# Designs tried in a protein design run: peptides against a protein of PDB entry 3EFO. Part 203

Target 1, 262 residues: chain A of PDB entry 3EFO
Amino acid sequence: SQLADLYKSCETDALINFFAKSAFKAVLHQPLKVIREILVNQTAHMLACYRKNCASPSAASQLILPDSMKVLPVYMNCLLKNCVLLSRPEISTDERAYQRQLVMTMGVADSQLFFYPQLLPIHTLDVKSTMLPAAVRCSESRLSEEGIFLLANGLHMFLWLGVSSPPELIQGIFNVPSFAHINTDMTLLPEVGNPYSQQLRMIMGIIQQKRPYSMKLTIVKQREQPEMVFRQFLVEDKGLYGGSSYVDFLCCVHKEICQLLN

## One batch from the design tools (peptide; made by RFdiffusion4, then SolubleMPNN)

Design b2_p25_5_s4 (from b2_p25_5, 10 letters changed)
Fold by OpenDDE base, seed 5:
Structure b2_p25_5_s4 (fold): chain B 262 residues (1-262), chain A 25 residues (1-25)
Amino acid sequence: as target 1 above (262 residues)
Amino acid sequence: SSSVAALDLLEDEEDKARLQKALAE
């Protein structure tokens, strides 16, 4: 069908960019609650149309997405959880204004990374390989106390260290004997010169490559106060200042779809 | 056109269970 072809040709990243800019523009003249509702409704409407017109008959107990839009809900949830749309008193007006302006000028690739960061398990690095480690889902459930993870969203870069991260890796990266000796005030990794350190630097360089902004590195120790900031970028989890987890959002979308199709 | 079930987009069993419950309602 014509509609099926449309969904096949749909690029989620471009769509998210459009929705983000549209929503952020609307903030100037519409209540945030209304904007959020519109975004949810638009998401549900698109998926409902697919279900109605393209999908094979399925039970109401299923939530089916076209392959081309399978990541739409997760990105839409990330958009909804952005500080510009959350309207929490804990977030300053200046911060909202700043992020609004940033996104308004972002291209498709930039906005994609901004809304859904890359989270890389650095502790799994093969020093003999030039390949980047496979990114994991941006959720606390994917972190491990024994792991070291690099997170980047095009604006910020975090190196997260589990409390039980391997001492040999800590030595390799920071040239210190243990987790306790890591100085989190550092914004640059030391030039240790071993293969692991070099590999990590290479990865960081690749991530920074072709990004319009220089990402500041923040070193984060698990269970320390600054970890709270890092956790805000685990976008699939429930937000500290509001916003649903990815799974909760899926539930909401399903409910809305059912309402549209009833 | 190929499609995917939302349940298959989740990795954690707990999340799957939560979504499954919601889908059944």
Scores: peptide ipSAE 0.549, ipTM 0.947, DockQ to the pose 0.904
Fold by OpenDDE base, seed 2:
Structure b2_p25_5_s4 (fold): chain B 262 residues (1-262), chain A 25 residues (1-25)
Amino acid sequence: as target 1 above (262 residues)
Amino acid sequence: SSSVAALDLLEDEEDKARLQKALAE
């Protein structure tokens, strides 16, 4: 994906890890509102500094990022939208505590995946290829009603099925004749044994590899209630609990930069 | 060092339009 390619050249992975741990430490003694404001301010300051010192004057009306920080905003927004930093009654204290403790011990690679999940179009698999499908951006706009997608963030794994997903793939994965026959209560895929099933299992295995936690699989049907949980991991979209979309965050950062430079 | 415009980090045309509007303000 475009994001994956961009991140390969990014040097902000360690920075995001640092910001996450710093913020999650600060939550113990500072109001969440203050922490969020600090993170936004820090993002704006870094980019403002670049504009001031490295960008041409013509770039003042644009939002230009150095190559090393091109993915900083998206990851920062993901951090801001994490349950630990959200003050919503729907989020339990236990869940916040759990995720806080996890992130506090995460390495750079783990935190990257945690904040920005892998979203893989499983319906496009070539059974003859050993390569993983290219990840797509974590947004509803990248989903298809005809598609099947695997999402993983190092802690959770979701298999999302569109309402019009191909029956042949459903048969191949679940050994059932149709979408309606899929049991979403299952946490393990059946061992059907066909090439497609084997490849999917292989992919899941690769994703699980080198992760410190075993990811529980959740089967999600489009337009069913459990899909709402899945949508929370589409981190570039608006959050269910007041978090901004990626584009909205970019707009916010731009405004903040302008305020700093004007 | 190389730089990138934020618009190029978006894939959705509607998102690009929203950002463009914000940049024009």
Scores: peptide ipSAE 0.562, ipTM 0.949, DockQ to the pose 0.628
Fold by OpenDDE base, seed 4:
Structure b2_p25_5_s4 (fold): chain B 262 residues (1-262), chain A 25 residues (1-25)
Amino acid sequence: as target 1 above (262 residues)
Amino acid sequence: SSSVAALDLLEDEEDKARLQKALAE
C-alpha cells in the first residue's frame, strides 16, 4: 500500500501536525539543537511507553511500533530534516521563515503531504485507467534512470526525468525528440493532446485539487544541477544539508529507547 | 496485528541490514 494511504489510516497525522507546529513555534525561543533533541526524545518516549505498557515483553534487539504509529518515525525524521529546524547557511533565512509560517497554518492533511511528498511513477501510467499510480517511497533507490516521476508536496511539483527515459514518453509529454531537447525552464507542460499527455495533466490536476496553494511545476533532468533541489524532497534519504536517513533515524531511536528502558 | 517491526517498515535490503546490525548492538 501507499505510505500516504497508510498514514491516513493512522492516528498519527494529527500528532505530526502538532509536533511540527510546536517545534516551529519553539524555534523562536529555544535553540534548534534543543528542539531536535526534544523531538527525538519524544519519539523514543512514545515508543518506549508503548513497549513498556502495551507490548508483550520483547528482546532489546527488537524495535516494535504500534500499528497506529508505524509511520510516526518516518514523518518525525522528515520534520527533523526540514530547513526550519536544520538552519543551514545554504538555506536563506527568508526561506526558513516562509516555510515556518506556512506550516504554522497548515491543516493535518496539508502538513502530511508537505513533510512526506507524494512520488508517483508516471512512466507506468495506464492511459486506460483513471486511477492514480501507486506512490513510491521518497528515496533515490526508488528512482530509475529509465523512469519519469512526479513529486508533489502541496507547495511544489516536480517532474523528474531519468537520463534514459523512454523517448516515446518524452515525445508524448514534451513533444520533443529526446531527453536533451527538454527545456527545464518551462513551468507548464505543453498541450500535446495525446492520451498519455492528457492523463498526466489529469493526474496533475487531481494532485492540485483541494490544495490551498497552486503548485508550480519544475522540470528536472537527472544529473543536472537542479536535481539536487529535487533530491531534497527524497526525505527518506540522507539530506544534502544534514539530517539522517530514515534508517539512520530508526537506529537512533532504537538507541534512545534502550537508554530509556535500561 | 496490533504491532509492526521496524524492519518491516523498510523496503531496501541494505537498509534492513543496517537496522538489523544496530538492533544487535
Scores: peptide ipSAE 0.546, ipTM 0.947, DockQ to the pose 0.623
Fold by OpenDDE base, seed 1:
Structure b2_p25_5_s4 (fold): chain B 262 residues (1-262), chain A 25 residues (1-25)
Amino acid sequence: as target 1 above (262 residues)
Amino acid sequence: SSSVAALDLLEDEEDKARLQKALAE
């Protein structure tokens, strides 16, 4: 996707890495609410300064971002929605501590993937192509009931299957006749041996390559309970426990900018 | 330096509409 290309911005990646580590360090001595407010304020302040000092005159009804910070808001929102900063009840203290420590040691590339996962439409795979499918936006709106998607964030890997995913692909991946026959307790794909299966495994291997941690595979069926866990990684959507959608965050940032400039 | 409008970073018309509404307030 065009957006995927934007995420290759090294400057934004470095900033997010910095903000993440700073925030995750601060959780040890500052209230979470304060930390979140600081992050929002920093985002708004940076963009406000740009508008004031660098941007061409524009209407107050516009939200303009420099190219170097095009994806800053989306990543910042992902950071704000992280369990370390939200303290979600479904996440144990140990898990939060673990994630905090992980991020504290992550490089720029690792943190980029961690905060904004890759979501790949593998149902569109061309078995003759060596190219990875283009990633789509991490939102439910990009999923299809007829589709199969692979999500990876450097720590977890999910294979999501729509309720109407093609039986031929299901057969190709799992060697079962239908969606209902898929065993979601599996953590490994079977060695079916057909070109599609082989290519999927290759893609998974590529994603795993150069990652410091082995990603556990979780198979997720649409409309089953485990899908709720998967949806937490659709970071552009509204969170279950107070996290904003990307669009809501943009609205929030705009409001803060207006307050700074007025 | 080059810049981009936040509206152009959204793909869904519904999201664009929501942001546009907020920008107008």
Scores: peptide ipSAE 0.559, ipTM 0.948, DockQ to the pose 0.642

Design b2_p25_6_s1 (from b2_p25_6, 9 letters changed)
Fold by OpenDDE base, seed 1:
Structure b2_p25_6_s1 (fold): chain B 262 residues (1-262), chain A 25 residues (1-25)
Amino acid sequence: as target 1 above (262 residues)
Amino acid sequence: DLSELIEEVENFETETLKVLVETPQ
């Protein structure tokens, strides 16, 4: 059918870019609450239309996603939780305005990374490999106290260190004897010169490559105050200021679809 | 970058929600 072809050809990254720019433009003329409601409704309507006209018969308890839209819900939730659409006390009006303007000019690839960051377990690095480690989902559930993670969203870069991160890796990266000796005020890694340090720097360089903005590095220690800022980039988790987790959002969308079809 | 999520979406199941991913036909 014509509708089936439409859903088959759908590109989620292009859609989210379009929705983001549309929503961010609307911020100038409409209340944030209304904009968020429209985005949820649009998501539900698109998926309800699919279920009604294209989907195979299934139980009402199941959420059916076309393959082309399998990651649309997570991106939509990230958009809904963005500081431009969901006001946060710690983010100034100027910062919100700045981010709005940046997104308005972003291409599809840039907006994809911006809304869903890349989170890399760098404690698993193979110093003999030039390949990036496999990214993990942006959730606290994927972190470990024994791990070291690099997060990047095209604008910011974070190096997160667990309280029990390996001393040998700390020495390799920072040239200090322990976690307690790491200076979190630095914005550049020292040139220690060992294979692990070189590999990490190479990875950071690859991440920065082809990005339009230079990402500032922030070093974050687990259980220190700056970790709260880092946690805001774990976009699949429940937000501190009313943003839903990915799972909660899926349930919300499913409920809305059911209401539309009943 | 979403490889882990993509792999898990098709198998996503909670007590109240199961996700089914399919190709439109």
Scores: peptide ipSAE 0.456, ipTM 0.917, DockQ to the pose 0.863
Fold by OpenDDE base, seed 2:
Structure b2_p25_6_s1 (fold): chain B 262 residues (1-262), chain A 25 residues (1-25)
Amino acid sequence: as target 1 above (262 residues)
Amino acid sequence: DLSELIEEVENFETETLKVLVETPQ
């Protein structure tokens, strides 16, 4: 069917880019609450239409996604949790304006990374491999106290260190004897010169080369106050400023779909 | 690729929600 073909060919990344730009344009003329409601409604309507017209028969308790749109909910939740669409006094007007303008000019690839960061387990690096480590889901559940993770969203870069990070890796990256000796005020990694340090710097370089903006590096220690900033980029988790987790958002979307079809 | 990451977790069943991903027919 024509509808089936439409859903097969849907480019969710392009769709999210479109929704983001549309929503961010609307911020100038419509209340944020209304914009968020529209985005949720649009998501639900698209998926309800699929369920009604294209999906295989399934239990009402199930959320059915076409393969082409499997990442739509997660991206939509990330969009909804963006500071531009949040009505929180803790977020400055300048920050909202800045991010709004950035997104308005972003291509599809840039917006993908912006809304859903790349999170890399650096502690798993094979210094003999030329391949980047496989990214993990942006959730605290994927972090490890023994791990070191690099997060990048095209604008910011974070190096997160678990409290139990291996001393050998700490020495390799920072040339200090322990976690406690790491200076989080630094914005550049030292040139230690060992294979691990070189590999990490190479990875950071590769990530940076693909982005139009220079990403500032922030070093974050687990359980220190600055970690709260880092956690905001774990976009699948519940947001500090009232945003839903990915799971909660899926439930919300499912409920709305059911309401539309009943 | 996010799509690959999501595929690993999609088709997950929570206590409250089961998500199914399918190819339209």
Scores: peptide ipSAE 0.348, ipTM 0.825, DockQ to the pose 0.724; fails the geometry check
Fold by OpenDDE base, seed 4:
Structure b2_p25_6_s1 (fold): chain B 262 residues (1-262), chain A 25 residues (1-25)
Amino acid sequence: as target 1 above (262 residues)
Amino acid sequence: DLSELIEEVENFETETLKVLVETPQ
């Protein structure tokens, strides 16, 4: 059917870019709450239409997504939780305005990374491999106290260190003997010169080369106060200031779909 | 690619919601 073809050919990354720009434009003349409600409603309507007209018969308890839109909910949740649409006390008005303007000019690829960061387990690096480590889901559940993770969203870069990070890796990256000795005020990694340090720098370079903006590096220690900022980039988790987890958002969307179809 | 990441890491099933991904036909 024509509708089936439409859903099959849907480009979610382009769609989320469109929604983001539309929403961020609307911020100038509509309340944030209303904008968020509209986005959720539009998401539910699109998926309800699919379920009604294209989806295979299934139980009402199931959420059905076309392949082309399998990542739509997660991106939509990220958009809804963005500081432009969901104000946070730690984010200044100027910063929100800045991010709004940036997104308004972003292409599809840039907005994709901006809304859903790349989270890389750096502690798993193979110094003999030229490949980037496989990214993990942006959730605290994917972090490890023994791990070191690099997060990048095209504008910011974070190096998160677990409290039990391997001393050898700490030494390799920072040239200090322990976690406690790491200076989190630095915005550049030291040039230690060992293979691990070189590989990490290479990875950071690769990530940076793909982006139009120079990303500032923030070093974050687990359980220190600045970690709260880092956690806000774990977009699948529940936000501190009213943002839903990915799971909660899925449930919300599903309920709204059911309401539309019943 | 996020699509690949989601498929590999998550089974799309929770205690309260089952998510099905299908190709439109």
Scores: peptide ipSAE 0.371, ipTM 0.820, DockQ to the pose 0.674
Fold by OpenDDE base, seed 5:
Structure b2_p25_6_s1 (fold): chain B 262 residues (1-262), chain A 25 residues (1-25)
Amino acid sequence: as target 1 above (262 residues)
Amino acid sequence: DLSELIEEVENFETETLKVLVETPQ
C-alpha cells in the first residue's frame, strides 16, 4: 500500500530536523506548553495511524514501531527536553535564544548529533586500532566510576573521568599522577606524546571533522560541580528540569496512541 | 551514534510496555 511504502521510506533524522525547526519557529507565537503538546500529539498520531492501517496484528499492550521510526521516540524526547522548549525560570533567555538560532541553521546530520550526543568509552581504547570505540547509550547507566568517557554533540565536547579512573590512563592523558591532580580548568589536553595520548587526540580530531563549529573541550570529574552540566547531555535519563526519561516517554507515547485508537 | 540503542529497541520490555519493531508490509 502507499501508506506502507511511506512508512518504509521515512527518514527519522529528517523528521526530527523538521519538527525541531517548526517547533522553534512556533516559540515566537505560541506558548511552550502548547508546542510540546503538539509534538507529542504528532508523534502519537503518526504511530497510531501506522498501528491502525499498516501494523501486523498484535496485543494492545505492545508499542509497535515501523523499523524506519524505531529511534523517532528517543529523538522526539530529546527535542522536548531541549532548553528552548522548557518553561523553567532557571534557563536564561539568552541561552534559549542562542540554541534556537543554532538549531534553525542546522542540517539533518548536525541536528541528529545535537539532540543525541555521541558517548564513547575512552578507557577501552586499543592504541593499536585506528577504529573509534563503539558508542554507548547516553545514560548514566552506561558510565562507570572506573571509566573515562568522551561526549560530543557537535557544539561541546566533554571528557568525563570516573573517581576510580585508572591512574595509568590519567598519567597517559594528563601527565599527572592521580585523579586529584587533574586541572579541570584546562580546555586543551596536554601533548604528552605517548601512544594513548596520541590516539585520544586522533579520536577527538575525527569527531571534530566535518563539524561546522569547533567544539570546546570541558574536562569533567565525577562528583564535582561541573558534572551537573555534563549530565544534561545524558539525554536518555530524566532531565534536571522535569524532562522525562526515554522509558517514561515511550510509555507516554504508547498511552497516547491507545487513547487515539479507543 | 545510536548503535547500542538500535540493538536494544527490538527487545525493549518493561513491566508496563513491550516494544515491537517491524517492517511495514
Scores: peptide ipSAE 0.446, ipTM 0.914, DockQ to the pose 0.831

Design b2_p25_6_s2 (from b2_p25_6, 12 letters changed)
Fold by OpenDDE base, seed 4:
Structure b2_p25_6_s2 (fold): chain B 262 residues (1-262), chain A 25 residues (1-25)
Amino acid sequence: as target 1 above (262 residues)
Amino acid sequence: DLSELIEEVENFKTETLTVLIETPQ
């Protein structure tokens, strides 16, 4: 059917870019709550239409996503949780305005990374490999106290260190003997010169080369106060200031779909 | 990419919700 073809060919990344720009434009003349509600409603309507007209028969407890839109909910949740649409006390008005303007000019690829960061387990690096480590889901559940993770969203870069991160890696990256000795005030990694350090720099360089903006590096220690800022980029988790987890958002969307169809 | 990450994990069941990904026919 024509509808089936439409959903099959749907470009979710472009759709999210469109929704983001539309929503961020609407911020100027509509309440944030209303904008968020509209986005949720649009998501639900789109998926309800699919379920009604295209999807295979399924139980009421099932949320059915067309393959082309499998990332729509997660991106939509990220959009809804963005500081432009969901104000956070730690984010200044100027910063929100800045981010709004940036997104208004972003292409599809940039907006994808902006809303859903790349989270890389760099503690798994093989210095003999030219491949980047596989990204993990942006959730605290994917972090490890023994791990070191690099997060990038095109504007910010974080290096997160678990409290039990390997001393040898700490030495390799920072040239200090232990976690406690790491200075989190630095915004640049030292030129240690060992293969691991060089590889990390290479990875950071690759990430940076793909983006139009220079990303500031923030070093984050687990369980220190600044980690709270980092955790806000774990977009699949529940937000501290009213944002839903990805799972909760899925449930919300599903309920709304059911309401539309029943 | 994210699409691959979602594909690997998204077909899951919670206590209240099962998420299914399918190709439109």
Scores: peptide ipSAE 0.386, ipTM 0.844, DockQ to the pose 0.722
Fold by OpenDDE base, seed 1:
Structure b2_p25_6_s2 (fold): chain B 262 residues (1-262), chain A 25 residues (1-25)
Amino acid sequence: as target 1 above (262 residues)
Amino acid sequence: DLSELIEEVENFKTETLTVLIETPQ
């Protein structure tokens, strides 16, 4: 059917870019709560239409996503949790305005990375490989106290260190003997000169490539105060200021679909 | 990419919700 063809050809990343820009325009004239409600409703309506007209028969308790839209809910939740649409006390008005303007000019690829960061387990680096480590889901559940992770969203870059990070890696990256000796005020990694350090720097360089903005590096120690800022980029987790987890959002969308169809 | 990560959603299940990913026919 024509509808089936439409869903097959759907480009979710482009759709999210469109929704983001539309919502960010609306911020100038409508309350944030209303904008968020509209976005949820639009998401539910699109998926309800699929369920009604295209989806295979399934139990009402199941949420059915066309494969072309399998990332739609997660991106939509990220959009809903963005500081432009969900005000947070730690984010200034100027910062919100800045991010709004940035997104308004972003292409599809840039907005994709902006809303859902790349989170890399760099403690698993193979110094003999030029490939990036496989990204993990942006959730605290994917972190480990023994791990070191690099997060990038096109604007910010974080190096997160678990409290039990391997001392040899700490020495390799920072040239200090232990976790406690790491200076989190630095915005640049030292040039230690060993293969691991060079590999990490190369990876950071690759991530920075083809991005329109220079990403500021922040070093984050687990359980220190700045980690709270880092955790806001773990977009699949529940937010501190009313943002839902990805799981909760899926449930919300499912409920809305059921209400539309029954 | 994210699409690869979200493949896990196909097997996502809670007490009240199961998520299915399918190709439209």
Scores: peptide ipSAE 0.392, ipTM 0.839, DockQ to the pose 0.768
Fold by OpenDDE base, seed 5:
Structure b2_p25_6_s2 (fold): chain B 262 residues (1-262), chain A 25 residues (1-25)
Amino acid sequence: as target 1 above (262 residues)
Amino acid sequence: DLSELIEEVENFKTETLTVLIETPQ
């Protein structure tokens, strides 16, 4: 059917870009609460339409997504949790204005990375491989105290170190003997010169390629104050300012779909 | 990477919700 073909060909990344820009434009003349409600309603209506007209018969307790839209909920939740759409006094007007303007100029690829960061397990790096390590889901559950992770969203780059990070890797990256000796005030990695250091620098270079902005590097130690900022980029988790986890958002969307169809 | 995310989302199950991904027919 024509409708089935539409859902097969849906470009979720482009759709999210459109929704983001539309929402951010509306911020100037509509209440934030209304904008958020519209976004959720649009998501639910699209998926309800699919369930009604295209989906195979399934239990009402199940959320059915067309494969082309499988990442729609996670991206939509990320959009809803963006500071521009949050009515929290802790968020400065300047920060909202800044991020609003940034997103308004972003292409589809840029907005994808911005809303859902790339999180790479650097501790698994094979110095003999030319391939990047496989990214993991942006959740605390995917981190490990023994691990080192690189997070990038096109604007910021974070190097997160677990409290039990391997001393060998710390030595390789920072040329210091232990976790405690790492200076988190630095914004550049030292040129240690060993294969691991060179490979990490190469990876950082690849991530920086074709990005419109130079990403500032922030080194983050687990359980230190700056980790709070880093955790805000773990977009699948519950947000600091009341944003839902991905799981909670899925439940919310499912509930709304059921309400539309019942 | 979106592709990597897609693989993780397949057959996602929460405590209260099962998510099914299918190709429209």
Scores: peptide ipSAE 0.389, ipTM 0.837, DockQ to the pose 0.769
Fold by OpenDDE base, seed 3:
Structure b2_p25_6_s2 (fold): chain B 262 residues (1-262), chain A 25 residues (1-25)
Amino acid sequence: as target 1 above (262 residues)
Amino acid sequence: DLSELIEEVENFKTETLTVLIETPQ
């Protein structure tokens, strides 16, 4: 059917870009709560329409997604949790205005990375490989106290260090003897010169080269106060200021779909 | 690709809700 073909050809990244720009434009003349409600409703209606007209028969307890929209919910949740649409005390009005303007001019690829960051487990880095580490889900559940992770969203870059991160890696990256000695005020990694340090710097360089904006590096120690900022980029987790986890959002969308169809 | 990453983990994410990804027909 024509509708089935439409869902097959759907470009979720383009949709998210459109929704983001539309929502961010609406901020100028509509309450944030209303905008968020509209986005949720639109998501539910799109998926309800699919379930009604295109989806294979399935149990009502299941959320059915066309494969072209398999990442629509996660991105939509990220959009809903963005500081432009969901105010956070730690985000200034100027910062929100800045991010709003940035997104209004972002292409599809930029907005995709912006809303769902790349989270890389660099503690498992193969110094002999030319490939970037495979990204993991942006959730605390994917972090480890023994790990070191690099997060980038096109605007910010974070190096997250677990409290039990290997001293040898700390030495390799920072040239200091322990976790406690790491200076989190640094915005640049030292040029230690060992293969691991070189590879990490290369990875950071590759990530930066693909982005139009220079990303400032923030070094974050687990369980220190600045980690709270980092955690806000773990977009699949429940937010501190009213943002839902990805799972909770899926449940919410499913419930709304059921309400629309019953 | 993020889409692949999401798909791989999606099947075992929660006991409360089952998510099914399918190709429209």
Scores: peptide ipSAE 0.392, ipTM 0.827, DockQ to the pose 0.665; fails the geometry check

